# Peptides against a protein of PDB entry 6J54: the designs that were tried, part 61

Target 1, 223 residues: chain A of PDB entry 6J54
Amino acid sequence: NENLFASFIAPTMMGLPIVTLIIMFPSLLFPTPKRLINNRTISIQQWLIQLTSKQMMAIHNQKGQTWSLMLMSLIMFIGSTNILGLLPHSFTPTTQLSMNLGMAIPLWSATVFTGFRYKTKTSLAHFLPQGTPALLIPMLVIIETISLFIQPVALAVRLTANITAGHLLIHLIGGATLALLNINTMTAFITFTILILLTILEFAVALIQAYVFTLLVSLYLHD
Target 2, 42 residues: chain B of PDB entry 6J54
Amino acid sequence: QFQFTGIKKYFNSYTLTGRMNCVLATYGGIALLVLYFKLRSK

## One batch from the design tools (peptide)

Design b1_p26_2 (made by RFdiffusion4)
Fold by OpenDDE base, seed 2:
Structure b1_p26_2 (fold): chain B 223 residues (1-223), chain C 42 residues (1-42), chain A 26 residues (1-26)
Amino acid sequence: as target 1 above (223 residues)
Amino acid sequence: as target 2 above (42 residues)
Amino acid sequence: SFSDFFSFFSSVVSFENNVVLSLALS
């Protein structure tokens, strides 16, 4: 029971935080291109970045496209960290709510601030849906205001909960499988099969959550 | 488009300006209420 | 206010970290 949450503790070595190195490690997997024709791996990465960039920034104007670099770096960071976190005995920084809030709150505030700076009228109007009955206007404005402030929380919690829950399930099922190996091999095989299916699902979830996180930030920017 | 007259011209839920004014009015009203209760407690 | 917002989230983050640590050490 004590070992269930051991993987979620920030790793330290002799009092020094190793989490910093873990966070910086994904950057080594994406080297900057220096050649006209790069290696296959780098070319594929660049192609994927361009593809996703075109898809995400299609909804933004030229002013919004200035955020392309930031948004793409965000999705690459979250995606890579989530995938690396699925490696055996690995620590996933995105399972830490502090980290996700550290990303969500500044980005959300920046998008909201940008909206109010350049589209003040439209941003203020978003607090009241079109066609609202007159009597419901004050209450609905309050609800929409509350909804706005829940957005950064939802961003952080969604990512944290999904990744953490996935990791927890993998560890639980994995531990159960190991425990059942000496008890009932047939049952252990079933649980192992479930574990494999779950891990495959978690790979997809890892990428989806990265995309959703970045997409929602982008949508908030678009307003 | 709807053509409103009077107060409805400035406070409506259909036009962008009207919606903005409604939001501002709501915030202003809340602020005044908070101020009222704060001053009343003194 | 934004100050209250950040203060609240700071407390939440601290609480979450403490919960995880407590569960791991229990």
Scores: peptide ipSAE 0.101, ipTM 0.762, DockQ to the pose 0.091
Fold by OpenDDE base, seed 3:
Structure b1_p26_2 (fold): chain B 223 residues (1-223), chain C 42 residues (1-42), chain A 26 residues (1-26)
Amino acid sequence: as target 1 above (223 residues)
Amino acid sequence: as target 2 above (42 residues)
Amino acid sequence: SFSDFFSFFSSVVSFENNVVLSLALS
């Protein structure tokens, strides 16, 4: 189809960056609690936030737990945008590599610099795994240095590739289903069933990728 | 616990300080090599 | 070196966006 990639075009309205509004929209879905016992929606949201925050920040000390707000906001943002992107005719900002790099690089650099600031010795020591033979030390240090600089790229590409691939797959299977409706109803039914299962999978992938992105950022924090 | 003497005390892959020094030495060596090749053309 | 790295990635991102747009318009 000529419009296969139309869903990935950055939307603009009369030359105005409507993408900014799309990015800001998920914030409206998470209102600040006002009551001791809120409605079911807010209660579930808070429960999920508490659950994820406990398990993610358990690996960090008191200094690392200061990043809880940043990490939880990150996972909520990516997760919400990914889920909203599965809506029909919706634009997912996380399919844009520029956006994901814009998130990955600053967060990665912040974690790396924080590690060097508070744990300089440990951070420098991470370039050389413990027990490395003396002959492999120079080469391994170089490899670990390269690995460090690949981290932000890996974060961005992983998120972008997974979400984009999911969108393309849904579009292709959906288009195939529509094309087969007038050709073979039985085959169309099979492809439609696959589409349903795929959409369910993509909902899970949307959340998993948000979690993985945030988790890796947390793991890079040397606090 | 590991006990090292001589240069192994400062440059080893087991202790935290040793690993740090190895990393710094590697970077220093690379920097010196780069400087050598740059100055060789002059 | 860092400036070259960022300039390279910025060019790659811009190229990717242009490719997507060109494919969508074709």
Scores: peptide ipSAE 0.070, ipTM 0.754, DockQ to the pose 0.091
Fold by OpenDDE base, seed 5:
Structure b1_p26_2 (fold): chain B 223 residues (1-223), chain C 42 residues (1-42), chain A 26 residues (1-26)
Amino acid sequence: as target 1 above (223 residues)
Amino acid sequence: as target 2 above (42 residues)
Amino acid sequence: SFSDFFSFFSSVVSFENNVVLSLALS
């Protein structure tokens, strides 16, 4: 069991945390364009960012468009770290609940406070859905209030659980495949095939979770 | 386009103001209940 | 910028790690 979770321990070198370098590494993969006509890779990246930006910010007005930079940077960060975390024997910072809470809570609080600041009446009214029977109003308001406070927790736990589970499965099946190489080659081949399929699935999950995380933050901002 | 009169004008689940007032009333009621139990325990 | 975003999060994580390490050494 200890060996199972060894890959989730924060790596250190000479007592110094190298997690900062791991977090900063994805930024090297997305250089800022400096020329009018950039390289093919940079052009593709910019094109993808523009497309995702248009899709996510379409529901927001001009005031909401101000959050485009933050949301795009968030999705790029989470997506890149999640994908890089699928590499064998790699450490994924997003598997740490503390990190995801550190991202979820401030963003959630910012969206909630922004909503209460500029749309106080609408934000307060959201605690009571339209058309609620009079007898259910108090209980529903309480439930909606509790639901609001669960949002950051659910946001962080969802991302952490999905990425962690996928990472664990890849390592477990990978280890099992290696162990079965000398026991049964045919079974090892089957497990290896499953590992490949699971890896492809986890790539999709990594991107989806990044998108969902950012989208939910955006939806909370839109109220 | 709902027409409400009386208390329903200020406390309804269809209008924005009505919903807001219902939420505030609910929070106020809970606060009063908590205060009541706190004072009762003392 | 995007780099600033990464730098900010890296700083936060580094700070947390340093606090945890300091508490563990204490």
Scores: peptide ipSAE 0.118, ipTM 0.719, DockQ to the pose 0.037
Fold by OpenDDE base, seed 4:
Structure b1_p26_2 (fold): chain B 223 residues (1-223), chain C 42 residues (1-42), chain A 26 residues (1-26)
Amino acid sequence: as target 1 above (223 residues)
Amino acid sequence: as target 2 above (42 residues)
Amino acid sequence: SFSDFFSFFSSVVSFENNVVLSLALS
């Protein structure tokens, strides 16, 4: 079972961390357009970015829409890394909690500070829901404050847990399939079928988690 | 809409300003309590 | 143990997904 967790260890070569290169690799998949009529691949990418940008930034005003570049780059990074992580013998950086915390904490902090700067009154008012009985005001304010600080942790853990759990399950089912090949071919076939269905599900999860992460960051920026 | 007078005008859970003041008052109270216990232990 | 790890992550994923879904549907 220790072999399963070995897949999540940060890879190194000659003592040098190659995880940095792995993190930077997805950027090569999204080249900058240079022509009026780009390639089909680039056109599809730009189209997807445009669609997601319109959907996510529709709830924001003009000032909030200035974050479109940051949010789009975030979703593209997380999405691409998650998809690439489903390749055999690949390492997914987003399975590392440190990686996701490194993304969640700064972004969350930026959104919170931005809110306090431009919408101070509204931001402070969010710590107390409207219509709260007078006796519950102090306790509820404390709870809301704690809830605020849990948000970045929740973002990181959610992404990490979903991606890691999926990868772990794929490895387990895959390993079981290989072990059963010479024991019982029928059960191995069933296990293999489950593996295929699971991999399809994980592709969806990879994209959904990228979207959810970015969406929540955007939501925190708005309110 | 609500019409508040007196202390309820500034500290209420319905108006935006009132909610803000309640939050600030809560933080201030907590800070004072922490300060009190620190001074008490010394 | 592996079972504890799996159970923990499964519970976290399930709970968080339900929360996100609830928020999205609200």
Scores: peptide ipSAE 0.099, ipTM 0.772, DockQ to the pose 0.031

Design b1_p26_2_s1 (made by RFdiffusion4, then SolubleMPNN; from b1_p26_2, 20 letters changed)
Fold by OpenDDE base, seed 3:
Structure b1_p26_2_s1 (fold): chain B 223 residues (1-223), chain C 42 residues (1-42), chain A 26 residues (1-26)
Amino acid sequence: as target 1 above (223 residues)
Amino acid sequence: as target 2 above (42 residues)
Amino acid sequence: LEALLKALLELVAKLLEEATLALALS
């Protein structure tokens, strides 16, 4: 068990955290384009950013679209870190709940405050769904208030749990495959096939969770 | 479309303003309850 | 919530398809 979870330990170099460098590394993979027609890699990146930006900002007004830069940077950061974390013997910062909470809580609070600032009536009205019977109003308002405060926790835990679970499964299946290589090669092949399929799934999950995280933040902003 | 009169005009679960007022009233009630228990213990 | 989940799933599917196409064309 200790060997399985060793990959989740924050790496340090002589007592100094190297996590800062790991977090900053993905930014180097997305250089700012300086040419009219860039290379294929940058072109694809810009195209993806454009598509995601168009889809996410479609639900927002002009004032809400000012958050486009922050939301796009967030999805790029989480997505890139998640994908890089799937590399063998790599450390994924997003597997750390502290990091995800550090991102979720400020963003959530910002969205809530923005909602109260510019859409005060609508934001307050969200604590009470339409058509609620009069007798259930106080209880439902309390429940909705609690639900609001659970949002940042759910946002952070969702991302952390999905990425961590994926990594754990890859380690378990990978370890089983290696163990079965010396026992039964046929079964090892089956397990290896499952590992490949799981790895492909985790690549998708990495991108999906990044998008979901950003989308939910954007949705909370829109209220 | 909604024809509310009296208190129901300001405190309802159908209109936007009514919902807002209900939420504020609920929070106010909770605050008063907390204040009551705080003052009672003293 | 169900509508949001459905929209999310559809969007994810579209993004995955576009990503796979982009990788295939690269």
Scores: peptide ipSAE 0.053, ipTM 0.655, DockQ to the pose 0.015; fails the geometry check
Fold by OpenDDE base, seed 4:
Structure b1_p26_2_s1 (fold): chain B 223 residues (1-223), chain C 42 residues (1-42), chain A 26 residues (1-26)
Amino acid sequence: as target 1 above (223 residues)
Amino acid sequence: as target 2 above (42 residues)
Amino acid sequence: LEALLKALLELVAKLLEEATLALALS
């Protein structure tokens, strides 16, 4: 079990954490456009950002569209880190619950405070769904309040669990494949094929989880 | 669209204002309960 | 989701009413 989770330990060099450098590395993959006609890679990146921005911000008014930069930066960060984490022997910072909480809590609080700031009446009304029987009002308000505080936890755990589970499966099947190389080559080939298919799935999961995380933050903002 | 009279006008689960008032009343009640138990223990 | 929640709450309300009536008749 120690070997299983060893890949999730924060790496250090000479006692100094290199996690900071790993977190900052994805920023180098997204250079700022400097020309009207940029490279193909930059153009594709800008195109993808534009598409995702249009989809996510379509539910927001003009005031809510102010969050477009923040949300797009968030999805780019999470998505890039998740994809880079699928590289062999790579450390994925998003597998650390502390990191995801560090992102989820401030963003969630910002959305909640923004809601109370600009839409106080509507935000307070969300604690009580329409058509609630009078006798259930106090209990339902309490439940809804608890639900509100569970949102950041669910947001962080969802991302962490999905990415971590994927990495665990890749490591387990990969380890099994290596162990079976000297036992049964045919079985090892089958497990290796499964590993490849799983890796492809994890690429999709990585992008989906990044999108879902950002989308939920956006939905909380919209209330 | 909804016409309420009396207390239901201010405390209802259908109108936006009514829901807001219900939430505030609930929080106020909880606060009073907390104060009651705090004073009771002393 | 809101519709489902409303339906659930209505169901609970009906059950509570039936329970109160049953207790009142007992």
Scores: peptide ipSAE 0.016, ipTM 0.675, DockQ to the pose 0.012
Fold by OpenDDE base, seed 2:
Structure b1_p26_2_s1 (fold): chain B 223 residues (1-223), chain C 42 residues (1-42), chain A 26 residues (1-26)
Amino acid sequence: as target 1 above (223 residues)
Amino acid sequence: as target 2 above (42 residues)
Amino acid sequence: LEALLKALLELVAKLLEEATLALALS
């Protein structure tokens, strides 16, 4: 069982953590443009960022547009780390719950505080759904307040659990394929095909989880 | 659209102001209950 | 989600109304 989670241990060299370098590595893949007409790779990256930015900021007002840079950087960071983590023998920092909580809690608190600062009446009104019977108001307000505090936890756990479960499943099926290579090559080939399909699915999950994470943060900001 | 009279004007679940007042009232009630139990233990 | 919540609240409101009527008749 320890071998299953060995890939999730933070990588170290002689006791020095290399995880900091791994986190900073995706930043090198997105260079800043210096020309009006950039390389094809940079142009595609900018195009994707613009498309995602238009979709994410479509629900926000002018004040919400100020958060565009932070949200785009967040989705690029989570997306890039998740995709790079699917490489063979790669370590994904987003599999660490501490990292996801470190991102979710400050962003959630910022969205909640921003809501209370600029939209106090609307934010307080969100604790009570519209059209609630009078007898259910106290209990429903309590439930809604609890739901608010569960939001950052759910945001972090969702990202961590999906990425971790995906990696774990890849390792399990990958280990099964290697074990079956010496027993039955035919069944090993079947499990290998499943592994390929699973890896494709995990690529999709990696992108979706990055998008969902940023979308929920943006949605909480909009309230 | 909705005509509320009396206390329902200030405490309703349909208007934003009414919902806000209901939330504040519930928090105030909870705070008073907590204070009551705290003072009761003394 | 809001529509689902509204529908659920309406259902609960109807159930409470029926319960209050049942208590009033008893």
Scores: peptide ipSAE 0.020, ipTM 0.677, DockQ to the pose 0.012
Fold by OpenDDE base, seed 5:
Structure b1_p26_2_s1 (fold): chain B 223 residues (1-223), chain C 42 residues (1-42), chain A 26 residues (1-26)
Amino acid sequence: as target 1 above (223 residues)
Amino acid sequence: as target 2 above (42 residues)
Amino acid sequence: LEALLKALLELVAKLLEEATLALALS
């Protein structure tokens, strides 16, 4: 059991946390453009960022367009860290619930407060759906209020759970394949194939979860 | 489209203003209940 | 909420399509 969770322990070197360096490392993979026509890799990155920004900000008004920079930085950070975490024996900071909560709670609160500041009437009215019977209004308002406070928790837990579960499955199946190599080579080959398919799936999940996280934050802003 | 009269004009589940007022009324009621129980316990 | 649900459903559909393609190629 200790072997299974060893990859989720925060790495330290000489008593100093190297997690800070790991978090900053993905930023090096996205250099700033210096020329009008950049390298192929940088051009592809910029193209992807433009596409994602257009898709996400299409729902927002002009005031919401101000959040584009923050949302794009968020998706790039989460996406890059998740992909790097799929490397063998690599530590993924997004697997730590504390980190995800530290990201989710401030962003959620900022979106909610922004909504109350600029769209007070609409934000307050959002606690009561239209067409609600008069007798159910108090109960529904309470439920909607509880739902609001669950949003940051769900946002953090969703990201953490999806990434963590994926890592656990990869390690478990990988360990099973190694154990079966000496017992039955045919069965080991089957399990290895499953492992490959699972790793491909986890790459997709990593990108999707980054997108969903950012999208939900943007939707909370739009209300 | 909806022309409400009387109290329903201010407290309805169809108009934006009505929904807002309902929410504020519910929060106010809960606050008063909490205050009542707090004062009762003392 | 409806837009979010639709987006999530589309995402799930894409994931399922990728999974089915992976299974078909395996």
Scores: peptide ipSAE 0.109, ipTM 0.671, DockQ to the pose 0.017

Design b1_p26_2_s2 (made by RFdiffusion4, then SolubleMPNN; from b1_p26_2, 20 letters changed)
Fold by OpenDDE base, seed 4:
Structure b1_p26_2_s2 (fold): chain B 223 residues (1-223), chain C 42 residues (1-42), chain A 26 residues (1-26)
Amino acid sequence: as target 1 above (223 residues)
Amino acid sequence: as target 2 above (42 residues)
Amino acid sequence: LLEELEELLKLLEELLNKLTLELALS
């Protein structure tokens, strides 16, 4: 078990944690535009950001659309980190539950507090679904309250579990392929093919999970 | 359209205000219960 | 958006099932 999770240990250099640098690295991949018509890479990035922004903020009013910048930065960060994490022998910070909780909890709390501040009546009413029998009102309110507090945990765990599981599977299959190179070349080739397909899938999963994370945050903001 | 009178006017699961009041009432009740048990335990 | 999310999750599950099937057949 220790060998399986060795790739998920926070990397250090000379005893100093380099996790901070790894977390900051994706920011270098998204430079600010300087021209009216930027490079192809920057143009594609801006186009993607614009598309995702339109999709995510379509359900929000003008007040909710104020969060567009933060949400887009979040999705870009999570997406970039997840994709970079799929590189061989790379460390994905998003595989750490602590990091995802560190992102999810503040954002969730901000959305909840924002709802309570500007839409107090609606937010409070959200704890009781419409049409609930009178006898079940107290119990249901309690359940909804608990559900609210479970949201950030579920959000963080979902992202972490999906990315971690994918990485674990990639490492396992990759290790198996290396072990089978000297045992059965044909089997090793088959496992290698599976590994390639799995990596492609994990790329998709990485992007999807990033989008889901930000989308759910946006949804919670909308209440 | 629902017409509520009396207590149902303030505490109902169909209107926004009614739901809000129900939530507040439930929280208040829980708070009172917690307070009661806390005072009882002492 | 929730419907889109459900669709995305459904697609993910489908892909995972296909991968699982491929692994099982191998």
Scores: peptide ipSAE 0.166, ipTM 0.696, DockQ to the pose 0.019
Fold by OpenDDE base, seed 2:
Structure b1_p26_2_s2 (fold): chain B 223 residues (1-223), chain C 42 residues (1-42), chain A 26 residues (1-26)
Amino acid sequence: as target 1 above (223 residues)
Amino acid sequence: as target 2 above (42 residues)
Amino acid sequence: LLEELEELLKLLEELLNKLTLELALS
């Protein structure tokens, strides 16, 4: 188990945490535009950001559009860190539950607070679904209240669990492939093929989880 | 069209105001119960 | 909100199923 989870331990060099540098590294991949017509890479990035922004903010009113910058920065951060984490022997900060909770809890609280501030009646009404029998009202309100507080936990755990599980599988299959290289080349080739397929899947999962995380935060804001 | 009269007018699960009142009543009831048990212990 | 969440979850499941199918075919 120690060898399996060694890649999930926060890396340090001479007692100094390198995690800070790893977290800040993705920011270098997204330079600010300086020209009307930028490089191909920057143009593609801006195009993708614009598309995702239109998709994410389509469900929000003008007041919700104010959150567009924050939500886009969030999805870019989570997505970039997740993708970079899939590099061989790389460390993904988003595999740390503490980091995801640090992002989920403040954003969730902000969305809930914003909802109560500007849509007090609607937000309070969401604790009781429409058409509920009178006898079930108190119980259902309690359940919905508990569900509300589970939202940030579920948001963080979902992201952490999916990314961590993916990395664990890649590590296990990769280790098995290396172990089988000197035992049976045929089985090693099969496991290597599975590893390649799994890595491709994890690339997609990384992007999807980043999108889902940001989307759920946005949905909680919309109520 | 739901025609609610009396208590059902203010406490219903179909209107926005009714749902809000039901939620507030539930929280108020829980708060009163907690307060009762705290005062009972004294 | 609940309906939108369900739709998004369905989309996620569909994407995962497509990826799983691609992995199975490859």
Scores: peptide ipSAE 0.175, ipTM 0.708, DockQ to the pose 0.018
Fold by OpenDDE base, seed 3:
Structure b1_p26_2_s2 (fold): chain B 223 residues (1-223), chain C 42 residues (1-42), chain A 26 residues (1-26)
Amino acid sequence: as target 1 above (223 residues)
Amino acid sequence: as target 2 above (42 residues)
Amino acid sequence: LLEELEELLKLLEELLNKLTLELALS
């Protein structure tokens, strides 16, 4: 069991945390374009950013579109870190619940407070759905309040759990494949094929979780 | 579209203002209950 | 959008369950 979770231990060298460098590394993969026609990689990045920006900001008004830069930076950060974490024996910072909470709680609080600031009446009204019976109003308001406070926790845990589970599965299947190489080559080949399919799935999961995280933050802002 | 009279005008689940007032009333009630128990313990 | 996200999450859960089953059988 210690070997399974060894990849999730925060890496340190000479007592210094390398986690900060790992978190800052994805920023190097997205340089600022200087040319009108950039290389293929930057062009693809810009295209993806534009597409995702259009999709996410389509729900929001002009005031909500002010958060476009923050939301796009968030999705780029989470997406890049998740994809980089799929490298063999790599450390994924998003597997750390502390990091995800550190991102989710401030963003959630910002969205909630922004809602209370500009749409106070609507935000307060969201604690009580429309058309509720009078007898259920107090209990429902309490439930909605609890639901609001669960949002950042659910957001962080969802991201952490999905990425961690994916990594765990890759390690388990990878370990099984290596163990079966000396036992049965045919079964090892099948397990290896499953591992390849799983890695492809985890790439999709990485992107989906990044998108879901940012989208939920955006939806909380829309409220 | 909705005609509310009396207390229902300010405390309803259909209008935006009514919903807001219901939420505020609920929070106020909870706060008063907490305050009551806090003062009772002393 | 929320419905689409839920569908995507369901698909992911199904794939994870299939993978878990395959691991259990192996």
Scores: peptide ipSAE 0.160, ipTM 0.694, DockQ to the pose 0.021
Fold by OpenDDE base, seed 1:
Structure b1_p26_2_s2 (fold): chain B 223 residues (1-223), chain C 42 residues (1-42), chain A 26 residues (1-26)
Amino acid sequence: as target 1 above (223 residues)
Amino acid sequence: as target 2 above (42 residues)
Amino acid sequence: LLEELEELLKLLEELLNKLTLELALS
């Protein structure tokens, strides 16, 4: 078990957390454009950011558009960290539940607080769905209140579980492949093929989880 | 739209205001219950 | 795109369930 989870231990050097550097590293991959016509890579990045921004902000009014920068930065951060985490022997900070909670809880609280600040009446009404029988109103309000507080936990756990599960699966299949190399080369080849397909899937999962995380934050803001 | 009279005007599960009032009433009731048990223990 | 995302999420849930089962058995 220790060898399996060794890759998930936060790296430190001389007592200093290297995690900080790892977190800041993805920021270097997104340089600010200086030219009107940038490099192809930067242009593609800007295009992707523009597309994602349009999709996410389409559900928000002008007041909700203020969160565009925050949400875009969030999705870029989570996405980049998740993708970089798929590198061999890499450490993904998003696999740490503490980090995801550290991101989810403040953002969730900010969205909820913003909702109560500007749409107090609507926000309070969300604790009771329409058409509820009178006898079930108190119970349902309590359930909705509890559901609200579970949202940040679910958000963090979903991201952490998905990324962690992917990494664990890659390590397990990879280890099995190496073990089968000396037993049956054909079976090892099959497992290796599965590993490749799994890595491709994890790339997709990395992007999807980043999108879902940001989308849910945006959705909570919209609600 | 639904037309409500009496108490249903202020407490209903269909209108936005009614839903809000129901939520506030629920929280108020819970708070009163907690307060009652707290004072009863003394 | 939303439907595809839902399908991918469903697939991910299945993988998570399989992993959970593997962890439970090990």
Scores: peptide ipSAE 0.192, ipTM 0.710, DockQ to the pose 0.023

